# Peptides against a protein of PDB entry 4IGA, part 99

Target 1, 116 residues: chain A of PDB entry 4IGA
Amino acid sequence: KRVLIVDDAAFMRMMLKDIITKAGYEVAGEATNGREAVEKYKELKPDIVTMDITMPEMNGIDAIKEIMKIDPNAKIIVCSAMGQQAMVIEAIKAGAKDFIVKPFQPSRVVEALNKV

## One batch from the design tools (peptide; made by RFdiffusion4, then SolubleMPNN)

Design b1_p26_3_s1 (from b1_p26_3, 11 letters changed)
Fold by OpenDDE base, seed 4:
Structure b1_p26_3_s1 (fold): chain B 116 residues (1-116), chain A 26 residues (1-26)
Amino acid sequence: as target 1 above (116 residues)
Amino acid sequence: MEELEKLLASLLSQEEVDELVEKLLS
């Protein structure tokens, strides 16, 4: 399966890329903000998306909503430091299938990838 | 500073998040 990695932090994208590839998944591409995420989703049509929340231009919640409009069956996993109850609820309401808080264990990311 | 304290106190552990997600998607 192909994964689109969305995060404004280069280090985080690198970390996720390493985890994803070692787990046997392919990285379809990367996006640095919500607007790019929506654009790349249309272009690449990835099987899974890892989505950060706090990003410039467009936040992750809005990106999830837009992607869900494009593909109601999109498989989005949130990866964010914003692990408040309200944010988790908002992300799931928007369409996310899982929520991983930063800092995270690589195994938790793999678990999410395998379950969505 | 008070706002920061509230923010930090509101953060959930991954375990708590997992329970919440499971409940929401049930």
Scores: peptide ipSAE 0.698, ipTM 0.929, DockQ to the pose 0.866
Fold by OpenDDE base, seed 5:
Structure b1_p26_3_s1 (fold): chain B 116 residues (1-116), chain A 26 residues (1-26)
Amino acid sequence: as target 1 above (116 residues)
Amino acid sequence: MEELEKLLASLLSQEEVDELVEKLLS
């Protein structure tokens, strides 16, 4: 399966790319904000999306909503430092299938990829 | 300072998040 990695932090994208590829998945592409995420989703039609929440231009929650409009069956995994109850609820309501808090264990990312 | 402490106290562990997600998706 192909994964679109969305995060404004270059280091985080690099970490996720390493985890994803070593787990046997392919990286479809990368996005640095919610707007790019939506555009890349249309272009690349990835199987899975890892989504940061706090990003410039467009935040992750809005990006999830837009992607779900495009593809109601989108598989989105949130990966964020904003691990408050309210944010988790917001992300899942928007359409996310999982929520990983930063800092995370690589194994948890792999688990999420395998479950969605 | 008080706001920072409040913010930190509101952060959930991954285990707590997992339980919440499972509840929401059930």
Scores: peptide ipSAE 0.698, ipTM 0.930, DockQ to the pose 0.829
Fold by OpenDDE base, seed 3:
Structure b1_p26_3_s1 (fold): chain B 116 residues (1-116), chain A 26 residues (1-26)
Amino acid sequence: as target 1 above (116 residues)
Amino acid sequence: MEELEKLLASLLSQEEVDELVEKLLS
């Protein structure tokens, strides 16, 4: 399966790329904000998306909503430091299938990839 | 408490998030 990695932090994208590839998945591409994520989703048609929430231009919640309009069957895993109850609810309500809080264990990312 | 302390106190553990997600998707 191919994964689109969305995060405004270069080091986080690098970390996720390493985890994803070592788990046997292919990285379809990367995005640095929500607007770019939507465009990359259209272009690359990834199987899975890892989505940050706090990003400039467009946040992750809005990006999830836009991607779900494009593909109601999109498989989106949120990865965010904003692990408040309200944020989790909003992410799942928007269409996300899982929510991983930062800092995370690599095994939890792999678990999410395998389950969605 | 300070705003930062309020923010930190509101954060859920991964275990708590997992339980919440499962509840929301069930």
Scores: peptide ipSAE 0.697, ipTM 0.928, DockQ to the pose 0.878
Fold by OpenDDE base, seed 1:
Structure b1_p26_3_s1 (fold): chain B 116 residues (1-116), chain A 26 residues (1-26)
Amino acid sequence: as target 1 above (116 residues)
Amino acid sequence: MEELEKLLASLLSQEEVDELVEKLLS
C-alpha cells in the first residue's frame, strides 16, 4: 500500500518515511500543509494518509474534510502533538480513522497502518 | 508558565486517545 505523509516539519516527515518504509509500505509522496495535502491526494491517489494538525495555509482538520469530499473512503491517520480530547473528537468527526499523539512509538504507527 | 501548565495538563496519553477513538467509532 502507498502512504501520503503530511506534516510541515521536515524531521517528522523523515521519521514517518523511515517507519513506513521499514514496515513494508511505499511512500506515495509528501505534503507540507493542508492545501498541498489535498492537491497531492488528487494527484497520487494514495491508499493511506498520515495527517498532522497544526500546519500553515490549511490545518489538518480542514484537510481531512476536503479529502473526504474527494474520497469518502479515504483512510486517514492523524499524527499530532495536539492530543486534547476536543481535538481527537474533531478529527474523528471530520473522518479520520485513528489518532496518534506526538511523541509516538514507531510500533503504534505500524499498528495504525495495518488496521485501516 | 501558567498557559503552558494548562496545555500540558490537557494532553491525553495514547492509551486515553485509543479509548476515546474506539468509543467514537463504535
Scores: peptide ipSAE 0.698, ipTM 0.929, DockQ to the pose 0.894

Design b1_p26_3_s2 (from b1_p26_3, 12 letters changed)
Fold by OpenDDE base, seed 3:
Structure b1_p26_3_s2 (fold): chain B 116 residues (1-116), chain A 26 residues (1-26)
Amino acid sequence: as target 1 above (116 residues)
Amino acid sequence: MEELLAFLASLLSQEEVDELVEKLLK
């Protein structure tokens, strides 16, 4: 399966890329904000998306909503430091299938990839 | 300082998040 990685932090994208590839998945591409994520989703048609929440231009919640309009069957895993109850509820309501809090264990990312 | 502490206290552990997600998607 092919994964689109969305995070405004280059080091986080690098970390996720390492985890994803070592788990046997292919990285379809990267996006640095929510607007770019939507465009990359259209272009690359990934199987899975890892989505940060706090990003410039467009946040992750809005990006999830826009991607779900494009593909109601999109498989989106949130990966965010914003692990408040309200944020988790909002992300799942928007269409996310899982929520991983930062800082995370790499094994938890692999579990999410395998389950969605 | 007080606001920062309140913010940090509002964050769920991964275990708590997992339970919440499971409940929401059930």
Scores: peptide ipSAE 0.706, ipTM 0.928, DockQ to the pose 0.864
Fold by OpenDDE base, seed 2:
Structure b1_p26_3_s2 (fold): chain B 116 residues (1-116), chain A 26 residues (1-26)
Amino acid sequence: as target 1 above (116 residues)
Amino acid sequence: MEELLAFLASLLSQEEVDELVEKLLK
């Protein structure tokens, strides 16, 4: 399966890429903000999306909502330092299938990938 | 300082998040 990685931090994208690849998944591409994520989703049609929340231009919650409009069956895993109760609720309500808090254990990312 | 402490206290562990997600998706 192919994964679109969305995070404004280059280091985080690199880390996720390593984890995703080692887990046997293919990286479809990367996005650095929510607007780019939506466009890349349309372009690449990934099987799974890892989504940061706090990003410039468009935040991850709005990106989730827009992607869900495009593809109601989108498989989105949130990966964010903003692990507040309200944020988790908002992300799941928007259509996310899972929520991973930063800093995370690589195994938890793999579990999420395998589950969705 | 109070704001910072409140912010830190609001952050859930992964375990707590997992429980919440399970509850929401049930």
Scores: peptide ipSAE 0.709, ipTM 0.929, DockQ to the pose 0.819
Fold by OpenDDE base, seed 1:
Structure b1_p26_3_s2 (fold): chain B 116 residues (1-116), chain A 26 residues (1-26)
Amino acid sequence: as target 1 above (116 residues)
Amino acid sequence: MEELLAFLASLLSQEEVDELVEKLLK
């Protein structure tokens, strides 16, 4: 399966790429904000998306909503430091299938990839 | 300082998030 990695932090994208590839998945591409994520989803048609929440241009919640309009069967895993109850509810309500809080254990990312 | 402390106190552990996600997806 192919994964689109969305995060404004270059270090986070690099970390996720390492975890994803070592777990036997392929990286479809990367996006640095929510607007780019939506465009890359259309272009690359990935099987799974890892999605940050706090990003410039367009936040992760809005990006989830737009991707779900394109593909109602999209498999989106949120990875965010914004682990408040309200944010988790908003992400799942928008269409995300899982929510991983930063800082995270690599094994939890792999579990999410295997489950969605 | 109050705002920062309140923010930190509002953050859930991964275990708490997992329980919440499970509840929401049922």
Scores: peptide ipSAE 0.706, ipTM 0.928, DockQ to the pose 0.845
Fold by OpenDDE base, seed 4:
Structure b1_p26_3_s2 (fold): chain B 116 residues (1-116), chain A 26 residues (1-26)
Amino acid sequence: as target 1 above (116 residues)
Amino acid sequence: MEELLAFLASLLSQEEVDELVEKLLK
């Protein structure tokens, strides 16, 4: 399966890429903000998306909503430092299938990838 | 500073998030 990684932090994208690849998944591509995420989703049609929330241009919640308009069956895993109850509810309401808080254990990312 | 403390206190652990997600998707 192919994964689109969305995060404004280069370090985080690198970390996720390492985890995803070592778990046997392919990295379809990367995006650095919500607008790019939507564009890349259209272009690459990935099987799974990892989505940051706090990003410039367009935040992750809005990106989830836009991707869900394109593909109601999209498999989106949130990965964010914004682990408040309200944010989790908002992300799931928007269409996310899981929510991982930063800092995270690599095993939890793999668990999410395997589950969605 | 009070606002920062309130923000920090509002952050859930991964375990708490997992329980919440399970509840929401059920």
Scores: peptide ipSAE 0.706, ipTM 0.927, DockQ to the pose 0.833

Design b1_p26_3_s4 (from b1_p26_3, 10 letters changed)
Fold by OpenDDE base, seed 5:
Structure b1_p26_3_s4 (fold): chain B 116 residues (1-116), chain A 26 residues (1-26)
Amino acid sequence: as target 1 above (116 residues)
Amino acid sequence: MELLEELLASLLSQEEVDKLVEELLK
């Protein structure tokens, strides 16, 4: 399985890349904002997306909606510090399959990857 | 603004999020 990592923070992308790779998945690519995420999804056709919410250009919720328009079967896992109830509901309504709050344990990311 | 929002909002634990997601997806 190939994973597209979306987060505006370079350190977070690096951390996720390490977790994803060690778990036996491939990294399809990276995106630093929601607009880039949509473009990269079209280009790379990843199997799974990890999606940050708070990003410049386009936020993660809008990115999820756009990706779901392209591929209704997209497998998107949110990874965000915005762990409010309303945000979780909004992310799942948009089409996300899981929601991981920051800071997170690596094992929880692996569980999400294996489950979606 | 984002920082203030994060500090003042009622953030859920991962366990609470997991329960919520499960309820939303079933």
Scores: peptide ipSAE 0.696, ipTM 0.930, DockQ to the pose 0.711
Fold by OpenDDE base, seed 4:
Structure b1_p26_3_s4 (fold): chain B 116 residues (1-116), chain A 26 residues (1-26)
Amino acid sequence: as target 1 above (116 residues)
Amino acid sequence: MELLEELLASLLSQEEVDKLVEELLK
């Protein structure tokens, strides 16, 4: 399966790429904000998306909503430092299938990839 | 600073998030 990684932090994208590839998944591409995420989703049609929330231009919640309009069957895993109850509810309501809080254990990312 | 403290206190652990997600998706 192919994964689109969305995060404004280069370090985080690199970390996720390492985890994803070592788990046997392919990285379809990367996006640095919500607008790019929507564009890349259309272009690459990935199987799974890892989505940050706090990003410039367009936040992750809005990106989830836009991707879900394009593909109601999109498989989106949130990965964010914003682990408040309200944010989790908002992300799932928007269409996300899972929510991983930063800092995270690599095994939890793999679990999410396998489960979604 | 007070707002920051409240924000930090509101952060859930991964375990708490997992329980919440499970309840939301059932």
Scores: peptide ipSAE 0.696, ipTM 0.929, DockQ to the pose 0.881
Fold by OpenDDE base, seed 1:
Structure b1_p26_3_s4 (fold): chain B 116 residues (1-116), chain A 26 residues (1-26)
Amino acid sequence: as target 1 above (116 residues)
Amino acid sequence: MELLEELLASLLSQEEVDKLVEELLK
């Protein structure tokens, strides 16, 4: 399966790429904000998306909503430092299938990839 | 410092998040 990695932090994208690749998945591409994530989803048609929340231009919640309009069957895993109850509720309500809090255990990312 | 303390106190553990997600997806 192919994964689109969405995060404004280059270091975080690098970490996720390493985890995803070592787990036997392919990285379809990267996006640095929510607007780019929507564009890349259309272009690459990935099987899975890892989605940051706090990003410039467009936040992750809005990006989830827009991707769900494009593909109601999209498989989106949130990966965010914003681990408050309200944010988790908003992410799942928007269409996300899982929520991983930063800092995370690499094994938890692999579990999410295998489950969605 | 007060704002930071409030922010940290509001953050859920991964275990708490997993329980919440499970409830939301029922």
Scores: peptide ipSAE 0.696, ipTM 0.930, DockQ to the pose 0.894
Fold by OpenDDE base, seed 3:
Structure b1_p26_3_s4 (fold): chain B 116 residues (1-116), chain A 26 residues (1-26)
Amino acid sequence: as target 1 above (116 residues)
Amino acid sequence: MELLEELLASLLSQEEVDKLVEELLK
């Protein structure tokens, strides 16, 4: 399966890429904000998306909503430091299938990839 | 300082998030 990694932090994208690759998944591409994420989703048609919430231009919640309009069957895993109850509810309501709080254990990312 | 403390106190653990997600997706 192919994964699109969305995060404004280069370090985080690098970390996720390492985890995803070592878990046997292919990285379809990367995006640095929500607008780019939507564009890359259309272009790459990934199987899975890892989505940050706090990003410039367009936040992750709005990106999830836009991607779900394009593909109601999109498989999106949120990965965010914003682990408040309200944010989790909003992300799942928007269409996300899972929510991982930062800082995270690599095994939890792998678990999400395998389950989604 | 107080606002920061309130923000930090509102953060859920991964375990709590997992339970919440499970309930939401039922």
Scores: peptide ipSAE 0.695, ipTM 0.929, DockQ to the pose 0.872

Design b1_p26_4_s1 (from b1_p26_4, 11 letters changed)
Fold by OpenDDE base, seed 1:
Structure b1_p26_4_s1 (fold): chain B 116 residues (1-116), chain A 26 residues (1-26)
Amino acid sequence: as target 1 above (116 residues)
Amino acid sequence: MEKEIEERYEEVQKIVKETKEKLEKE
């Protein structure tokens, strides 16, 4: 399966790339904000998306909503430092399948990838 | 640190599960 990695932090994208690749998945591409994520989703048609929330231009919640309009069957895993209850609820209601709060154990990312 | 990370993960997973259950019932 191919994964689109969305995060404004280069080091976080690198970390996720390593985890995803070691787990036997392919990295379809990367996006640095929500607008780019929507564009890359259309272009690459990935099987799974890892989605940050706090990003410039367009936040992760809005990106989730736009991707779900394009593909109601999109498989989105949120990876964010914003782990408060209200944000988790909002992400799941928007269409995300899972939420992993930063900092995280790499094994939990792998488990989420395998379950979506 | 590892224990705190795991506890935070479990707290979020509880919210995810409860939210999905509520959405299914609506």
Scores: peptide ipSAE 0.747, ipTM 0.944, DockQ to the pose 0.990
Fold by OpenDDE base, seed 3:
Parts: sequence; structure tokens; C-alpha cells
Structure b1_p26_4_s1 (fold): chain B 116 residues (1-116), chain A 26 residues (1-26)
Amino acid sequence: as target 1 above (116 residues)
Amino acid sequence: MEKEIEERYEEVQKIVKETKEKLEKE
């Protein structure tokens, strides 16, 4: 399966890329903000998306909503430092399948990838 | 530190599960 990695932090994209590839998945591409994420989703048609929340231009919640309009069957895993209850609820209501709070155990990312 | 990371993970997972269950029943 192919994964689109969305995060404004280069080091986080690198970390997720390492975790994803070691787990046997392919990286479809990367996006640095929510607007780019929507564009890349249309272009690459990935099987799974890892989605940050706090990003410039367009945040992760809005990106989830836009991707779900494009593909109601999109498989989105949120990976964010914004682990407040209200944010988690909002992400799931928007259409995300899972939520992993930063800092995280790499094995939890792998488990989420395998479950969606 | 590992304990705190695990506790935070489980707290979020509880919210995820409860939210999904609520949405499914609507």
C-alpha cells in the first residue's frame, strides 16, 4: 500500500517515511500543508494518508474534510501534537480513522497503518 | 517518559473509540 505523508516539519516527514518504509509500505509522496495535501491526494490517489493538524495555508482538519469530499473512502490517520479531547473528536467527525498523539511510539503508527 | 507516552496514547484511543461508536449509532 502507498502512503501520503502530510506534515509541515521536514524532520517529522523524515521520521514517518522511515517508519512507513520499514513496515513494508511505499511512500506515495509528501505534502507540507493542507492545500498541498488535497492536491497530492488527487494526483497520487494514495491508499493511506498520515495527517498533521497544525500547518500553514490549510490545517489538517480542513484538509481531512476536503479529501473526504473527493474520496469518502479515504483512509486518514492523524499524527499530531494537538491531542486535546475536542481536537480528537473533531478529527474523527471530519472522517479520520485514527489519531496518534506526538510524541508517539513508532509501533503505534505501524499498528494504525495495518488496521485501516 | 515511556509510561506518559503510553498513557497519552490510551487516553486518545478511548476518545477515538467513543466518538466512532457515537457516530455509528446516529
Scores: peptide ipSAE 0.741, ipTM 0.943, DockQ to the pose 0.949
Fold by OpenDDE base, seed 2:
Structure b1_p26_4_s1 (fold): chain B 116 residues (1-116), chain A 26 residues (1-26)
Amino acid sequence: as target 1 above (116 residues)
Amino acid sequence: MEKEIEERYEEVQKIVKETKEKLEKE
């Protein structure tokens, strides 16, 4: 399966790329904000998306909503430092399949990838 | 700390589960 990695932090994208690749998945591409995420989703048609929340241009919640309009069957895993209850609820209601709060254990990302 | 990271993960997973269950009832 191919994964689109969305995060404004280069370090985090690198970390997720390492985790995803070592777990046997392919990296479809990367995005640095929500607008780019939506564009890349259309272009690359990934099987899975890892989505940050706090990003410039467009936040992760709005990106989730837009991607779900494009593909109601999109598989989105949120990876964010914004682990407050309200944010988690909002992300799931928007269509995310899972939510992993930063900092996280790499194994939890792999589990989420395997479950979606 | 590993323990703190795991506790935070579990707290979020609880919310995820509860939210999904609520959505299924709607």
Scores: peptide ipSAE 0.738, ipTM 0.942, DockQ to the pose 0.982
Fold by OpenDDE base, seed 4:
Structure b1_p26_4_s1 (fold): chain B 116 residues (1-116), chain A 26 residues (1-26)
Amino acid sequence: as target 1 above (116 residues)
Amino acid sequence: MEKEIEERYEEVQKIVKETKEKLEKE
């Protein structure tokens, strides 16, 4: 399966890329903000998306909503430092399948990838 | 730190599960 990695932080994208590839998944591409995420989703048609929340141009919640309009069956895993209850609820209601709070154990990312 | 990371993970997962259950009932 192919994964689109969305995060404004280059080091986080690199970390996720390492986790994803070691777990046997392919990286479809990367995006650095919500607008780019939506564009890349259309272009690459990934199987799974890892989505940050706090990003410039367009935040992760809005990106989830837009991707869900494009593909109601999209598989989105949120990876964010914003782990407060309200944000988690908002992300899941927007269509995310899972929420992993930063900092996280790599194994939890792998579990999420395997479950979606 | 590892314990704290695990606790935060579990807390979030509880919220995820509860939210999904609510959505299923709607």
Scores: peptide ipSAE 0.747, ipTM 0.944, DockQ to the pose 0.982

Design b1_p26_4_s2 (from b1_p26_4, 8 letters changed)
Fold by OpenDDE base, seed 5:
Structure b1_p26_4_s2 (fold): chain B 116 residues (1-116), chain A 26 residues (1-26)
Amino acid sequence: as target 1 above (116 residues)
Amino acid sequence: MLEEIEKRQEEVDKIVEETKKELEEE
C-alpha cells in the first residue's frame, strides 16, 4: 500500500518515511501543508494518508474534510502533537480513522497503518 | 518516558473509540 505523508516539519516527514518504509509500505509522496495534501491526494491517489494538524496554509482538519469530499473512503491517520480531547473528536468527526499523538512509538504508527 | 507516551496514546485511543461509537449512533 502507498502512503501520502503530510507534515510541515521535514524531520517528522523523514521519521514517518522511515517507519512507513520499514513496515513494508511505499511512500507515495509528501506534502507540507493541507493544501498540498489535497492536491497530492488527487494526483497520487494514495491508499493511506498520515496527516499532521498544525500546518500553515491549510490545517489538517480542513485537509481531512477536503480529502473526504474527494474520496469518502479515504484512509486518514492523524499524527499530531495536539492530542487534546476536542482535537481528537474533531479529527474523527472530520473523517480520520485513527489519531496518533506526538511524541509517538513507531509501533503505534505501524499498528495504525495495518488497521486502516 | 515510554510509559508516559503509551499512557497518552491510550487516552487518545479511548477518545477515538468513543467518538466513533457516537458517530455510529447518529
Scores: peptide ipSAE 0.764, ipTM 0.945, DockQ to the pose 0.990
Fold by OpenDDE base, seed 3:
Structure b1_p26_4_s2 (fold): chain B 116 residues (1-116), chain A 26 residues (1-26)
Amino acid sequence: as target 1 above (116 residues)
Amino acid sequence: MLEEIEKRQEEVDKIVEETKKELEEE
């Protein structure tokens, strides 16, 4: 399966890329904000998306909503430092399948990839 | 440190599960 990685932090994208590839998945591409995420989703048609929440231009919640309009069957895993109850609820209601809070264990990312 | 990370994720996992159940009942 192919994964689109969405995070404004280059270090985080690199970390997720390492985890994803070592787990046997392919990286379809990367996005640095929510607007780019929507564009890349249309272009690359990934099987899975890892989605940050706090990003410039467009936040992760809005990006989830826009991707779900394009593909109601989209498989989106949130990966964010914002693990507050309200944010988790909002992300799941927007259409996310899972929520991983930063800092995370690599094994939890792999579990999310395998389950979604 | 690891225990704190695991505890935080367990709390999030609970919220995810509860929210999904609510959405299925709608």
Scores: peptide ipSAE 0.761, ipTM 0.944, DockQ to the pose 0.984
Fold by OpenDDE base, seed 1:
Structure b1_p26_4_s2 (fold): chain B 116 residues (1-116), chain A 26 residues (1-26)
Amino acid sequence: as target 1 above (116 residues)
Amino acid sequence: MLEEIEKRQEEVDKIVEETKKELEEE
């Protein structure tokens, strides 16, 4: 399966890329904000998306909503430092399949990839 | 440190599962 990695932080994208690759998944591409995420989803048609929430231009919640309009079967895993109850609920209601809070264990990312 | 990370994620996991159940009932 191919994964689109969405995060404004280059170091976080690198970390996720290493985890995803070591788990036997392919990285379809990267996006640095919610607008790029929507564009890259259309272009790359990934099987899975890892989605940050706090990003410039367009936040992760809005990106989830837009991707779900394009593909109601999209498989989105949130990966964010914003683990507050309200944010988790909002992300899941927007269409995300899972929520990983930063800082995270690599094994939890792998579990999310395998379940989605 | 790992125990704290795991505990935080367990709390999030509960919220995820509860929210999914609510959405399935709607």
Scores: peptide ipSAE 0.761, ipTM 0.943, DockQ to the pose 0.982
Fold by OpenDDE base, seed 4:
Structure b1_p26_4_s2 (fold): chain B 116 residues (1-116), chain A 26 residues (1-26)
Amino acid sequence: as target 1 above (116 residues)
Amino acid sequence: MLEEIEKRQEEVDKIVEETKKELEEE
């Protein structure tokens, strides 16, 4: 399966790329904000998306909503430092399949990839 | 630190599962 990595932090994208690759998945591409995420989703047609929430230009919640309009079967895993109950509920209601809170264990990312 | 990370994720996991259940029942 191919994964689109969405995070404004280059370090986080690198970390996720390492985890995803070592878990036997392919990295389809990267996006640095929600607008790029929507564009890259259309372009790359990934099987899975890892989505940050706090990004410039367009936040992760809005990006989830836009991707779900394009593909109601999109498989989106949120990966965010904003693990508050309200944010988790909002992300899942927007269409996300899972929510990983930062800082995270690599094993939890792998579990999300395998279950989505 | 690992225990705190696991605890935070467990709390999030509960919210995810509860929210999904609610959405399926709507």
Scores: peptide ipSAE 0.764, ipTM 0.945, DockQ to the pose 0.980

